# Peptides against a protein of PDB entry 6DSZ: the designs that were tried, part 92

Target 1, 361 residues: chain A of PDB entry 6DSZ
Amino acid sequence: NYVVTAQKPTAVNGCVTGHFTSAEDLNLLIAKNTRLEIYVVTAEGLRPVKEVGMYGKIAVMELFRPKGESKDLLFILTAKYNACILEYKQSGESIDIITRAHGNVQDRIGRPSETGIIGIIDPECRMIGLRLYDGLFKVIPLDRDNKELKAFNIRLEELHVIDVKFLYGCQAPTICFVYQDPQGRHVKTYEVSLREKEFNKGPWKQENVEAEASMVIAVPEPFGGAIIIGQESITYHNGDKYLAIAPPIIKQSTIVCHNRVDPNGSRYLLGDMEGRLFMLLLEKEEQMDGTVTLKDLRVELLGETSIAECLTYLDNGVVFVGSRLGDSQLVKLNVDSNEQGSYVVAMETFTNLGPIVDMCV

## One batch from the design tools (peptide; aimed at target 1 V261 Y343 M347)

Design b2_p29_8_s3 (made by RFdiffusion4, then SolubleMPNN; from b2_p29_8, 14 letters changed)
Fold by OpenDDE base, seed 1:
Structure b2_p29_8_s3 (fold): chain B 361 residues (1-361), chain A 29 residues (1-29)
Amino acid sequence: as target 1 above (361 residues)
Amino acid sequence: SAAARAAAFATRVEPGYTKNGVFMEFPVF
């Protein structure tokens, strides 16, 4: 009887920050294959609260706060298409993770998309969107009383979606996506009608974006719109304003992840395939009428970390760098650079022992 | 280090960085 001490997964495949345990707590949630780790950010650092085993590899992990909820709920989708909405509940010392809703969203027919599973939540919590299969966009309507996550598909004419997000500030839920066709990569928007279960024409489109455009970032109000990240360029579009930058520094290595630093969407962390950490800044211009417009985009190199699979800003310039390929890190962003010109200092390193192949021998 | 982490989270100062003589703020929550 070899008690194979099943080594816990150490490779991070997702992370998110929010208020999951309470309205007041700042949490770091880390997905490690089938395991969800929940931490509270404290004056003493990260305090572990709970570890949860999931019935499959976590493919999507997103916090969201429906209207009338005091704290964030957690949406999880597994690689086997098991969806759930989780709530943290503490009663004295008893900690329960409650399943508010669940369902399997697998289709009997469909080609799984090559770019994998994408799960997104409407900022107004009207729906969850899933890109699971080519030519289909799955919608899960969010209803507070719904214990069973039911979904429907809307046909996408665009068969090769690269990335998709819900936009902010839209009367109807609106998606923005990068797609590829024989002519190149393009950006398009669609309004999602829950009532009619169809797409309506979105507010804008941008044909012939950069050939390697790979990521969409939905930008909150007051800016609205989206950022499109490519290999060579970063572009902003909101229907009225278009702005593009091509900083040479990002061409050196592909940006692979991003995280919004502040609620107003003025700053984003970017991580590349070399472990370089950048700050993307949206510079504001206040108009005489009090409207805020985008003046400029800037990218600043902060330093180097482990190669990020995911990034999340915590507080006080502390960032969690979730790594699949290397050690995850807790890093500090500093005011002054070190002798090497880096603004990043590793505070804690979490050893990655590689993918634990559960060899059920 | 654990001590560095504790100090970082305990100190509620608006972080940032200075590049090319410009201070860039990081938000705090």
Scores: peptide ipSAE 0.033, ipTM 0.558, DockQ to the pose 0.580
OpenDDE base, seeds 2, 3, 4, 5: peptide ipSAE 0.024, 0.022, 0.007, 0.031; ipTM 0.489, 0.440, 0.361, 0.621; seed 5 fails the geometry check

Design b2_p29_8_s4 (made by RFdiffusion4, then SolubleMPNN; from b2_p29_8, 9 letters changed)
Fold by OpenDDE base, seed 4:
Order: sequence, then C-alpha cells, then structure tokens
Structure b2_p29_8_s4 (fold): chain B 361 residues (1-361), chain A 29 residues (1-29)
Amino acid sequence: as target 1 above (361 residues)
Amino acid sequence: DAAAKAAAFATPVAPGYTKDGVYLDFPVF
C-alpha cells in the first residue's frame, strides 16, 4: 500500500486578517483548497499556530466580531455549501478550533451562479448573506445561542449579480450589488428585513454603470457608501455623492482583488491580472459642519507582485499576496521607490507547486 | 535573510509621499 502522501495544496484561494486567536493577536488566515492555515503576525514575522483540515474546498472565509465577543469568529463556507462558524480556543498548549455553529445551506432548486459563491457579513454582525444561486439571496441570521445555522432565501429580481457587499452605517442591513441586465450593468441597494424575510428599497441606485463593473467595495464611516471598480473606471457612490475616475493605468489590466488598509476606508490595495499592485486613496474634505465627504479618488501604482487571488494588509506596510496562479508573497510597502520605481519589496515567497493533478494510478 | 524580514515587520513605514505626490502612512495594528 503506497500511501502517496497527498501533496499539501499550495495555491491560495483566500486570505483574511483579524484577531482570531485572541483580542490582541493579529492573525493571518490562509485558505488553500481544503486547508486553513493560521498565523500570528509578530515583529519577528509570521508565526504558524495551527493548520486545520476542512471537509471541503473553502469558498468563503470571513472574520467577524459579534457584539460581546472579545475576538473575531471565523465564517467558512465550502464549495459543497457546508457553513460553519469557528472559534479559536487556547488552554495552555492545547489549541482547539471550536465549531460554534454549522449547517448546510445548499438549495434543492437553483442555478449555481457563474460568478461563483459570494459570501458577505453585515458589518454590525446581524446576518451573513450568500449569493449561491441566480435570483436568490440567502440570509443566515446571526444569533449567539444558535449552534445550527439556519438560512432563508430572499428572491432577487436581478438574476445576474456580479458582486455584492453589505454597506456600513445602515440602520437595517443593506446590500449593494452590481448586476447585469440586457441594458448593461447597474448598481442597486436593498435593505434586508429579517422580520419580514424580504428586501425593502435601499437608499440609492445607479443605473448604467461601466459595462465591465465587476467589484463592489463597501466603504466604512465616515464616508460610507460603496466603490464600484470596472475595467476603465473607479466610481464612488453613497446616495448623496457620486464621483468617478478613469485613470489610464488601470485600463491596462483588470483589477481582480482588493483589500482595505485603513479602518476608516481611506485606502485600499488593488491587484490586477498582471500582478500590479495599486493603492486607491479616498481624499477627504472636512465640511464646516464637521462632516467628512469624499473630495477625490486617486490611484497610485505601487509595484508588481505575484498575481493576487487575494490581498490582505497585515502591519507596518507588510502585505500578504495570496496567489492561486503563482507564488504567494509577503511584501513590504515603502514610501520611497527603488531604482526600478517600485514601492514594493518582496520579503518572502511561498512556492506554489501548481494544481495537484490527481494521477489516477 | 530572517533578520531582514524581522526588521521589516518591526519597522513602521515612515510617512511620506510617492513620486506622484500620494501621501502614504501605513497603519500599525
């Protein structure tokens, strides 16, 4: 019996940063197919803490902190629609990953969306939203005492959702999404009523956005609203303010991932299909009444990395570049450019051995 | 170099401007 030790997956398909091991620890969590890797970010670098095998390919991985939790919980959804909420618990040297809640969220009826599984969490931790199937939005209410993840569906009139996020600063959980119809791509918002299990009219919409609008970024307070990223343009909208830029530099390659740098949403990392790393900056204007509004959007090319599937800012200008197609990297962002004009320095490279070809022997 | 990596994690990026005049000040968490 040749126990072919199955080669561990090396391709990264998700990453997230937060406080999972403790309130004080900064963690990097990396999804590699069925494998979850947990690191602590330290002054000395990444310290491995735990590796967890999941019963399926990780499709969604998000950290969230419900009211009255001291540290973040981890939501995972697998490609087979198994959902769980995980908690890290350490007692001395004993490390346990506890399943706080679990459930299967597969529907018997529905067309799986071509753009894949989207999972989002309300910033106020009222619910999880899932776009799994065309014309359906699944809601998992977040309740502290519920060990069984229960979900319900709300019908979406918009059958072709491209991307969706929960907005910040909304009295009710509010989604913002890009969708396509025969007339083009549009942005719409809906409030989600947990009580009535329906959508209410959201605060705003924008019809006829860029034809290749592909991503929504929810912007936290004080700005609020959303950023819509296309092939040629980046647009901000919050219901009251609309601002669009079309920097020629982003037209060269499609932006495919993003990550917020500042808690206030003033800066975002953007990665494109060529491995270019950008900083998106939201320039603020303080009004005479003390309100903060968006003055301008700016994009700066920082440098080149591996083609990012996911990005996450760690600390001190260190970024993890999770790559599916290439080697994942730790990179340092600098204020000063190198001789090549790059603000990015590779600190560490994690070899991607490519897809495990199941050799049927 | 492990020492260079450790130093990079430990050392905050000093605030400054890119060539294009973008102010960068990376947060410490």
Scores: peptide ipSAE 0.196, ipTM 0.798, DockQ to the pose 0.872
OpenDDE base, seeds 1, 2, 3, 5: peptide ipSAE 0.020, 0.025, 0.024, 0.019; ipTM 0.568, 0.626, 0.627, 0.603; seeds 1, 5 fail the geometry check

## One batch from the design tools (peptide; aimed at target 1 G317 V318 V335 Y343)

Design b2_p30_1 (made by RFdiffusion4)
Pose (drawn by RFdiffusion4):
Structure b2_p30_1 (pose): chain A 361 residues (1-361), chain P 30 residues (1-30)
Amino acid sequence: as target 1 above (361 residues)
Amino acid sequence: EEETEEEEEEEEEFWEELEEALKEKEEEEE
């Protein structure tokens, strides 16, 4: 027999922003399935540079540039457990994606977990963290000689884990995650020590959270902490400091995705399965000592995009809406809600044949 | 460098105006 592609996969599973082509090259990297798309934000709008194609299902796609790098290094993990670090190199008149490092990191003894694979990267590029199998947190230290991507497993006493994030602004690599056991689910803190290959007691106390907490947000340096998005209550956790708001405006649909807007983290974008688009706020309270603190949380609806699996703010009040169940599109957020109450205006839609359930000729 | 700094300041002002418009809309509804 023989199989050809009549149409490339159109559903968007992942999208990230960063400086990948050069420095201050606003790149939008869209992950479809086996395809990877790279764009440069120009005055025209989204203009592509190179659409590559891999021999795997892109499951983790994150950007970073470690200590003393020219441009961000891209990291990709295949669902069949193929890891690689890439680098856009336009040294010649052509384009080549050099593979700085690669290595298969499948464990012969783990069970894939509910909520699938998670790929997290250290705030200061100390390591790559993986959550492939239950009870096994895999660490991949980041240096130069680790070109044949080597790795080691730590053990995780917490068996059922929902979402994991690296915390900003800590003494060393620290992890915040939501896990489940009997008696509801909780949030626990750990420290990753890649010198002894162990877990150390985390920065702060284990808190009880909402029963349906589904997302953890890494809050940037000026504030520090973690934001946990459940079904009905949005909570902020940072050591002893703790804030939460529970607007009934949210319970109608589960919040699925989040994106950081400002570098400060004062504004965030949220998405419903009903197709909404929220703005999560961390309002400031600059005090007498010239320091900045955080006072409250406020969520107010912006309008509605399409159902988003990915979410990304690009530039000049524009957000790329990466839709898996429908057309992905481009959106302009305006201060003046011109029509109705929707601060959201569609600019461009991308044909997504969506989940093809049935068909005929 | 100066053009980049001006563009960043315009973006900060835009986001602050959007936050204030949301808050004014909530107060008008109350």

Design b2_p30_1_s1 (made by RFdiffusion4, then SolubleMPNN; from b2_p30_1, 20 letters changed)
Fold by OpenDDE base, seed 3:
Structure b2_p30_1_s1 (fold): chain B 361 residues (1-361), chain A 30 residues (1-30)
Amino acid sequence: as target 1 above (361 residues)
Amino acid sequence: SAAKAAKEAAEKAYLEALVKALKEEEKRKE
């Protein structure tokens, strides 16, 4: 009887960084199909803390910190529409992952969206938003004492949402999304009314964006607004300020992932389909009234990595490159380029043995 | 093009069906 040791999945399909184990610990959380790996980021590298099996393929994994929580909570949505909010709890040497809330958010109605599951959390932790089906936006209100994740649907008139995020600094929860219609791709905003369970008109829209606009980045205050990533262009809009760049270097390959480096949204990592790593920089201008506005956008090529499915900055110029197609990496960003003009140095490589179908035996 | 018009009609029909189904689901939860 050859006990085929079920090979653990090595392909990364999601990663997030935050303070999950404690307020002080910096954690890297990695989704590998049905498995969640939790690490503490140390000066010596990644220290494994816990591995958790999920009841399905992880489709969404986001850290968030509700008001009054000392550490981040983890929202997970599986490909089978099982939602949970997880908390890390340690009691001495005993480590437990507690389910704070759970629910199934599957609908009997609607067509699953071709662009897959999108899950987003309001920066003020008022709600979770889910784009699961064409023409629907699901809302999960975030209430402190609710062990059962109750959700409701709001109709989206826009059937073909490409990407969606919650904006920062909005009085009401506000989504910004790229959508496609017969006229092209557009950006629109909606306010989400929890009370009325409907959309209200958002603060701004941008019609006729680049045809291949694929990603929305919500920008924190003081800038606010959103960045729209296309094939040929990167645009910023906050209702008052519009700025677009078309750096030739990004045209060579499609940008497929991003991660915020600075808490204030001054820098973002961008990864493309060729494994090129970029820094997107938001240059600030301080106005005479003390307001900060966006002066310019700049893109710098940092170097080459494995093709990123996800990116996350781990502090001190260290980046985790989560790869589905290749080996995942820890890389160091240097201030000075090497002889090849690269600012990226591989620190550690995690071998990808390919997509292992987690046969739950 | 006829293909574009057919696609638009199909999407409209989907949305109408979706809205109807949502209303029916709300009535079942009441």
Scores: peptide ipSAE 0.394, ipTM 0.879, DockQ to the pose 0.008
OpenDDE base, seeds 1, 2, 4, 5: peptide ipSAE 0.387, 0.390, 0.389, 0.386; ipTM 0.877, 0.879, 0.878, 0.875

Design b2_p30_1_s2 (made by RFdiffusion4, then SolubleMPNN; from b2_p30_1, 17 letters changed)
Fold by OpenDDE base, seed 4:
Order: sequence, then C-alpha cells, then structure tokens
Structure b2_p30_1_s2 (fold): chain B 361 residues (1-361), chain A 30 residues (1-30)
Amino acid sequence: as target 1 above (361 residues)
Amino acid sequence: AKAREEKRKKEEEYLKALEEALKAEEEARK
C-alpha cells in the first residue's frame, strides 16, 4: 500500500491580514486551493496556528469586523459558490473554527464572468457583494442573527465588469467598478439599496478611462474615492477631485495585484507580472479646515520579488508575497536602498511545488 | 457584421433570461 502522502498545495491564490485569532494577534491567512493556513505574525516570524480544509477551491477570502465584534470574521466563497462566515475560537489549547453562517449562492441562470469571481465587503459591514455572473450583482446582507446567508440579485446593466469595490465613507453602500462596453472602459458608481433591492445612481462616474484599466482600489477616509490602475496610467477620482499619472515604469509590465499599507490609504503596494514591487504614494494636502485632500500620486519601484498573485503588508515593513506561479516570500522593505537601488530583502522563501495535479489513480 | 449581430442577439437573449429569472425570484419571495 503506497501511502502517497498527498502533497499539500503550495501555490497561493489569496492572502489576507487582520485580527482573526484574537483582537491582539496579527494574523496572516493564506489560501492554497482548498486549504486555509492561519499564522500569527510575530517578531520572530510566522507562527502556524491552524490549517483548515475547505469544501472547494477558495475563490474569495476577506476579513471583516462587524460592529461589536472584538476580532475579525472571515468570509470565504468557494469556486462552487459555497459561502461561509468563519470565526476563530480558542478555549485553552482547544482551537476551533466555527461556521457562523453559510449558504450556497449559485444561480441557475447566469453566465460566469470571464474575469472570474469577485467578492467584496462593505467597509461598514452592511453587506457582501458578489460579481459571479455577467449582468448580476449579488448582495448578501450582513445580519448578526442569521445563520443562513440569504442573498438577492440586482441587475447590473453593465455586462462586462472588470473589477468592483465598495467605497469608503458612503452613507449607503456604494460600489465603484470598471466596466467595458463597445466604446471602451469606464468607471461607474452605484448605491446599493438593501431596502428596495436596487441600484441607485452613485456619486460619480468617469467615462473613457484607459482601455486597459483593470483594477479598482477603494481609498479610505480622509481621501475617499477610488484609484483606477491601468497599463499606462494610475488615476484617482472621488467625485470632486480627479488626478492622473502615467509613470513610464509601470508600462513595462501589467500591475496584477495591490495591497494597502497604511490604514488611511496613504500607501499601497503594487505587484506586476514581472515580479516588480512598487509603492504607490498618495501625497496629502491639509486644508485650513483640517480636511485632507489628495495633492499628488507617486509611484516608486521598491525592487523585485516572486510574481505576486496577492500581496499583504504585515507589520514593520514586512510583506508577504503570495505567489501562484513562483515561490511565495516574506520580504522586508528597507528605508534605505541597497547598492542596486532595491529596498526589498527576501527574509523567507516558501517553495512552490506547482499545481497538485490530482492524479486520479 | 454577422458576427456582431449574432453577438448582440445572444446578449439580448441572455438579458431576457436574466430578467425572467429576476422576476421569478421576486415572485417567489412574495
């Protein structure tokens, strides 16, 4: 009997950072196909806490903290449209991952979108939004007492959504999305009415963005608004202010992932298809009334890493580079560059053994 | 021209199917 020890998946397809195990612990959560790995971030490095097997490939993994929760909850959606909200519980040495809520969010009628599954959570934890199918936006209201995730669909007139996020600082849950039509790519916003189960007109739109605009970053307060990442340009819009940059350095390779470094949205990590790591900086202008406005956008090349599928800033300049195509890494961002002008130092490398080909023997 | 027209027809058929599905979901909730 050859016990083929099924190799654990090593390719990373998602990562998030937050306070999942406790209010005090900083966690790194890593999705590797059907597996969730939970680490505590320490001064000594990553301490493994738990591995969890999921009933399907993880497609969405997001941490969120509803009002009155002391720690983050984890939303997971699988590629088979199984949704769950998970909570970490520890009692002494006993660790349990409990399902607070679950549901299947698959529709009978819907064309799966070419850009895959997108799952987003309202920053105020009012709802989860799902772009699963062309022409639909699925909403899961977040209610504390609901063990069953009830969803509803809203018709989205824009059939070809590229990326979507919830905006910050909105009275009603508001989405911002890049979509493509026969005229090009555009950015639009909608308010989501939970009561009426419809879209209302959002605060702003931007027609005719860059043809290769691929990502939306929702910017927290005080700036608000969104950043739109293209192949050649990075743009900011908040309804009142528009800013665009076209740094030549980003034209060399497509930016494929991002992560917010500062809670106030002053800095973002950007990763491209060549494994280049950038810092996007939002320069502040303080107004006389104490309001903060965006003065400028700047991009700095930090260095090279493995090709990131996902990035997450941990603490103290440490970044986890989750790679699907290469080895995942812990890297340190230094204040000073090395002799080659790199600010990036590899701390640890996690070997990617490639996709587990399910050899159904 | 034919390929654009076929794409448009498929899109119109898909949108119609979505509208019918959405109506059915609303009726099932009443």
Scores: peptide ipSAE 0.451, ipTM 0.901, DockQ to the pose 0.008
OpenDDE base, seeds 1, 2, 3, 5: peptide ipSAE 0.451, 0.185, 0.122, 0.104; ipTM 0.901, 0.777, 0.726, 0.708

Design b2_p30_1_s3 (made by RFdiffusion4, then SolubleMPNN; from b2_p30_1, 18 letters changed)
Fold by OpenDDE base, seed 3:
Structure b2_p30_1_s3 (fold): chain B 361 residues (1-361), chain A 30 residues (1-30)
Amino acid sequence: as target 1 above (361 residues)
Amino acid sequence: SAAAAAKAEAEKKYLDELVEALKEEEERKE
């Protein structure tokens, strides 16, 4: 009887950074199919804390901190539409991952979207939004006392949503999304009414964006608004200001992932399908009234990594490159380039043995 | 094009069916 030790999945399909284990700890959370790996980021590298088996492939993994929480909570949605909110609890040497809330958010109706599951959290933690099916936007209200994740659907007239995010600094929860219609791709915003369970008109829209516009980045205050990433262009819009760049360097390969470096949204990492790592920089202009506006956008090539499925900035110029197709990496961003003009140095490589179907027997 | 019109009609049909199914599901939960 060869006990084929089922190899643990090594392909990364998601990663997030935050303060999950404590308010002080910096954590890296890695999704590998049905497995969640929790690390503490240290000066010496990644220290493993816990592995958690999930009841399905992790489709969404987002950290969020409700008002009055000392540390981040983790929202997970599986590909089978099992939703949960997880909390890390340590009591002495005992480590427990507690389910604060759970629910199944599967509908009997609707066509699953071709672009897959999108899960987003309002920056003010008022709700979770889910794009699961064409023509629907599912809302999970976030209430402290609710152990059962109750959801409702709002009809979304735009059938072909490409990407969606909640905006920052909005009085009401506001989504910004790229959608496709017969006329092309567009950006639209909606306010989400929890009370009326409907969309209200959002603050702005941008019709006829780039045909290959694929990602929305919600930008924190003071800038606010969103960045739209395409194949050829990167655009910013906040309702009052529009700015677009078309750096030739991004045309060579499709940008497939992003991560915010600075809490204020001044810098973002971008990864493309060739494993090129970029920095997107938001240049600020201080107005005479003390308001900060976006002056310009700039893209810099940092170097090459494994093809990123996900990116997350840790600290001290260290980035985790989560790869599905290749080896995941810890990389260091340097101030000075090497002899090859790269600002990226591989610190650690995590071998990807391929998509192991975790047959949890 | 005829293909674009057919796609638009199919999308409209899907949306109409979706709205109807949503109403039926709400009525079933009440």
Scores: peptide ipSAE 0.377, ipTM 0.869, DockQ to the pose 0.008
OpenDDE base, seeds 1, 2, 4, 5: peptide ipSAE 0.332, 0.373, 0.349, 0.340; ipTM 0.852, 0.869, 0.859, 0.855; seed 1 fails the geometry check

Design b2_p30_1_s4 (made by RFdiffusion4, then SolubleMPNN; from b2_p30_1, 13 letters changed)
Fold by OpenDDE base, seed 5:
Formats: structure tokens, C-alpha cells, sequence
Structure b2_p30_1_s4 (fold): chain B 361 residues (1-361), chain A 30 residues (1-30)
């Protein structure tokens, strides 16, 4: 009996930063196939806290903080449609990961979407949204006392959703999504009625966006709205204001991941298929009435990293680069560039041993 | 806490310096 010591997966397929272990701890959570790794971010680097085995490949991993919670909860969806909400509890040295709620959200009927599983959480923690199947948007209402994740479907007329997010600052939960039809790609918004279990007309739409528009970023207040990332352009829309930039540097390689740097959404990290790391800047204009409006968008090249599957800003200019294809990295953003004009320095590299090919013999 | 506010302030000041340096680079390349 060869005990094949199953090597632990090293390829990263998701990462998130938040306050999961406590209200004060900054955590990095890393998804490696079926494994969840929990770290505390310290001045000395990443301190491992716990590893958790999941019942399947992690497809969605999102932190959220319901009203009246002191720390973040973790939503996980697996590739087998097992959903759970996890809470970290520590009592002295005893660490436990508690399942607050769970459910299977698989439908018996539906075409799995070609762009894969999308899971999103309303910023006000009213619901979770799932795009699992073409023409369906699944809603999981968030109720504090509900141990069973109950879901319902709303029909989407738009069959080819590319990406979807919940918007910030909306009275009702509002989704913003890029979709494709025979005429091209478009951006649309819908309000989600929990009561009626239907979509209402959203606050805005933008028809005929860039043909390769692939990602939606929901922008926090005070700006609100969304950023749409394409191959050639980055656009902002909030219903009242539209801005577009087409920086030549982004045409060289497809942007594949993003992460918000600051709570107000003034800065984002962008990673492309060549491992280039960019900063997207939202330049503010302060109006005479004290309102903050978006003045301009800028994209700045920071440097080169491993090809990111996911990015997350930690603190003090430190970024975790989660890589599926290469080594994951902890990188520092420096104020001063090196001799090559790079603002990025690798602090730590996490060797990727490649996919564990489960040779099912 | 005052310490948490000071940490956030130092972080913002660091990011502002980075953004300034990036802008100054772009202006020199034009």
C-alpha cells in the first residue's frame, strides 16, 4: 500500500482579505482547491492560523459583515454547489470554524454558464447572488437566524452574463452586469425584490460597451456606480456620470483580476495575463457643496509579478499575488522605483508545485 | 482606537506618496 502522501495543493484559485479571526486582526484567506488557509497579516509577514478542508473545490470565497457583527463571516460556494457561511471562533488556544448556515444550491434543470460560477454579496448584506446557470439569477436571502441557506431563482432575460456585482449605496439590492447579445456587450442594472422575488428596473444602463468588456467592479460611496474593464478600455458609470479611458498599456495584455486597495474605492490593483501589476486611480473632484465626484481615471504600471489568478491588498503597500500558473507572492509596493522603473519588490515567494494531477488510475 | 486611526493615517500617507510618485513618473515620460 503506497500511502501516496497527497501533496497539499499549492495553486491558488482565490484569495480574500478581511477581519475573519477578530475585529482587529487583518486576515488573508487563501483558497487552494479544496483547502482554505487562514493567515494573520503581521509586520513580520503571514502567520498561519488554521487550515480547513472543504467538501469540494472552492469556487466562491467572499467575506461579509452583517449588521451587528463585530467581525467578518465567510461565504463559500463549492464547484458542487455546496454553500456555507463560516464563522471563526477562538476560545483560548482552541480554534473552531463554525458553520452558521449551509445548503446545496444546485438546480435540477439549467445550463451551467460557460463563464463559470459567479457569487456576489450585497454590500448591505441583504442577500447573496449567484449566477450558476444561463438565464437564472439565484438569490440567497441573508437572515441571521437561518441555519439553512434557502435560495430562489429569478429569471434573467439576458442569457449570456459575463460578470455581475452588487452596487453600493442602493436602497434596494441592485445588481450591475455585463451581458452579451447578438448586438454586442452591454451593461445593465436590476433591483432585486426579495418580497416579490423578481427584478425591477435598475437605475441605469449602458448599451454597446466595449466588445471585450469582461469585469465589473462595484465602486463604494462616495463615488458609487461601477467600473467596467475591457481589453482596450476602462469605463466608469454611476447613472449620472460616464467616464472612459483607453490607456495603450492595457491593450498589450488582458486584465484578468482586480482588487480594491482602499475602502472608499479611490484605488484598485489590476493584474494582467503577463503578470503586470497596475494601479487604477479614481481622481476625485470635491464640489462646492462638499459632494465628491469622479474627475478622471488613471492607470499606472507598478511592475511585474507572477500571473495573478487573484490579488488582494493587505496593508502598508503589501499585496498578495495569488497565482494558479506560477508561484504566489507577497510583494511590496515601493514609493521609489528601482533601476528598471518597477515599484514592485517580491518579499516572499510561495512555490507552486503545479496541479496535483489526480491520476485516477 | 487612536492607534488604529494612526495606523490608517500612516497607510494613507504612504499610498498618497506612491500615487504622487506614479504621477510624477508619467509627467516625465510625456
Amino acid sequence: as target 1 above (361 residues)
Amino acid sequence: SEEKEEKKKKEEEYLEKLVKALKEKEEKEK
Scores: peptide ipSAE 0.462, ipTM 0.889, DockQ to the pose 0.845
OpenDDE base, seeds 1, 2, 3, 4: peptide ipSAE 0.452, 0.418, 0.418, 0.434; ipTM 0.889, 0.879, 0.877, 0.883

Design b2_p30_2 (made by RFdiffusion4)
Pose (drawn by RFdiffusion4):
Structure b2_p30_2 (pose): chain A 361 residues (1-361), chain P 30 residues (1-30)
Amino acid sequence: as target 1 above (361 residues)
Amino acid sequence: SESLQEALQEMIEAGDPEKFAELIEKVEEE
């Protein structure tokens, strides 16, 4: 027999922003299935440079440039456990994606977990963290000689884990995650020590959280902490400091995705399965000593995009809405809510044949 | 509502006005 592609996969599973082509090259990297798309934000709008294709299902896609690098290094993990670090190199008149490092990191003894694979990267590029199997947190240290991507497993006493994030602004690599056991689910803190290959007691106390907490947000350096998005209550956790708001405006649909807007983290974008688009706020309270603190949380609805699996703010008040169940599109957010109450205006839609349930000729 | 408007204004000002300029003009013409 013989199989050909009549149409490339159109559903968007992942999208990230960063400087990948050059420095201050606002790139939008869209992950479909086996395809990877790279764009440059130009005055025209989204203009592509190179659409590559891999022999795998892109499951983790993150950007970073470690200590002393020219441009961001892209990291990709296949669902069949193929890990690689890539670099856009336009040295010549052509384009080549050199593979700085690669290595298969499948464990012969783990069970894939509910909520699938998670790929997290250190705030200062100390390591790559993986959550492939239950009870096994895999660490991949980041240096230069680790070109044949080597790795080691730590053990995780917390068996059922929902979402994991690296915390900003800590003494060393620290992890914040939501896990489940009997008696609800909780949030616990750990420290990753890639010198002894162990877990150390984390920075702060283990807190009880909402029963349906589904997302953890890595809050940037000026504030530090972690934002946990459940079904009804949005909570902020940072050591002893703790804030939460529970608007009934949210319970109608589960919040699925989040995206950081400002570098400060004062504004975030949220998405519903009903197709909404929120703005999560961390309002500031600059005090006498020239320092900046955080006072409250406010969530107010912006309008509605399409159902988003990915979410990314690009530039000049424009957000790329990566839709898996429908058309992905481009959106302009305006201060003046011109029509109705929707601060959201569609600019461009991308044909997504969506989940093809049935068909005929 | 005012706080949301201010947050959106600060977001637009933090952006580069030259980016998406031709596409925004085309959409406003339509």

Design b2_p30_2_s1 (made by RFdiffusion4, then SolubleMPNN; from b2_p30_2, 14 letters changed)
Fold by OpenDDE base, seed 3:
Structure b2_p30_2_s1 (fold): chain B 361 residues (1-361), chain A 30 residues (1-30)
Amino acid sequence: as target 1 above (361 residues)
Amino acid sequence: MEVLKKALQEMLDAGDPSLFSKLLERVAAE
């Protein structure tokens, strides 16, 4: 009887940083297939707190803080369309992960989107949005007292959505998305009406973006708007300001992930398919009226890491590089480059043993 | 280069220097 010790999954498919265990603790949460690992950031590094098994592969993992909550809640959606909102509770030495709300958001009718599951949360915590199926946008209203996650669909005229985010600073929940039609790729915005369960016209659109535009980054206030990342270009739009850059360095490999460094959206990390790590910089201009506008965008090469599936800035220049194809890493960003011109130093490496086939024994 | 250096410094200055402090000390000593 060979006891095949079921090897734990090591490939990372998602990571998020926030305050999940307490208001004061900085946490790293890592999704490894069906497993959620929770760490606290300390002076010594990452301290493991809890590991949680999920009822399916984690497809979406997002932290959010509703009004009146002292710490972040965790939204998880599995590949089998099980949605839950999780809360960390500690009572003395007893740690529990409580399900605040749950639901199955699978539709009986619909074509699963080829680009996979997208889950997003409104920055003001009014709703969760899900792109699960072509031509549908699913909305889960966030209500504090609702233990059952109820969802409804809004029909999208745009059948091929590439990426979607909620915008910041909008009176109504507003999505910004890249979509493809026979004429190319475009960016559009919609306001989401919870009351009428429909889309209203959004504040802006941008037709004929780069053909390989693949990612939307919602930019916080004071800038607002969105960044659109393509193969050859990075563009910013907020309805009033448009700016595009085409740095030659990004043409070498496709950017595949991003993470916001600063709460105000001044700096982002970008990772490409070759494991190059970049910093995207938003240069501000202060107007005479005290408004802040975007002056310029810059992309700077920091160095090389494992090929990131996900990136998350922790603190003190430390970045977690979650890798599916290679080893995950903790890396340090330095102010000064080394002899090779790299600003990145690997501090810890987490061995990836490859895809563990969950053999249910 | 100066813009990046400034941005990196601002990033570090905005954070909690105690986080990873001991780990960084260890790594620097290796």
Scores: peptide ipSAE 0.691, ipTM 0.962, DockQ to the pose 0.867
OpenDDE base, seeds 1, 2, 4, 5: peptide ipSAE 0.687, 0.687, 0.685, 0.681; ipTM 0.961, 0.961, 0.961, 0.961

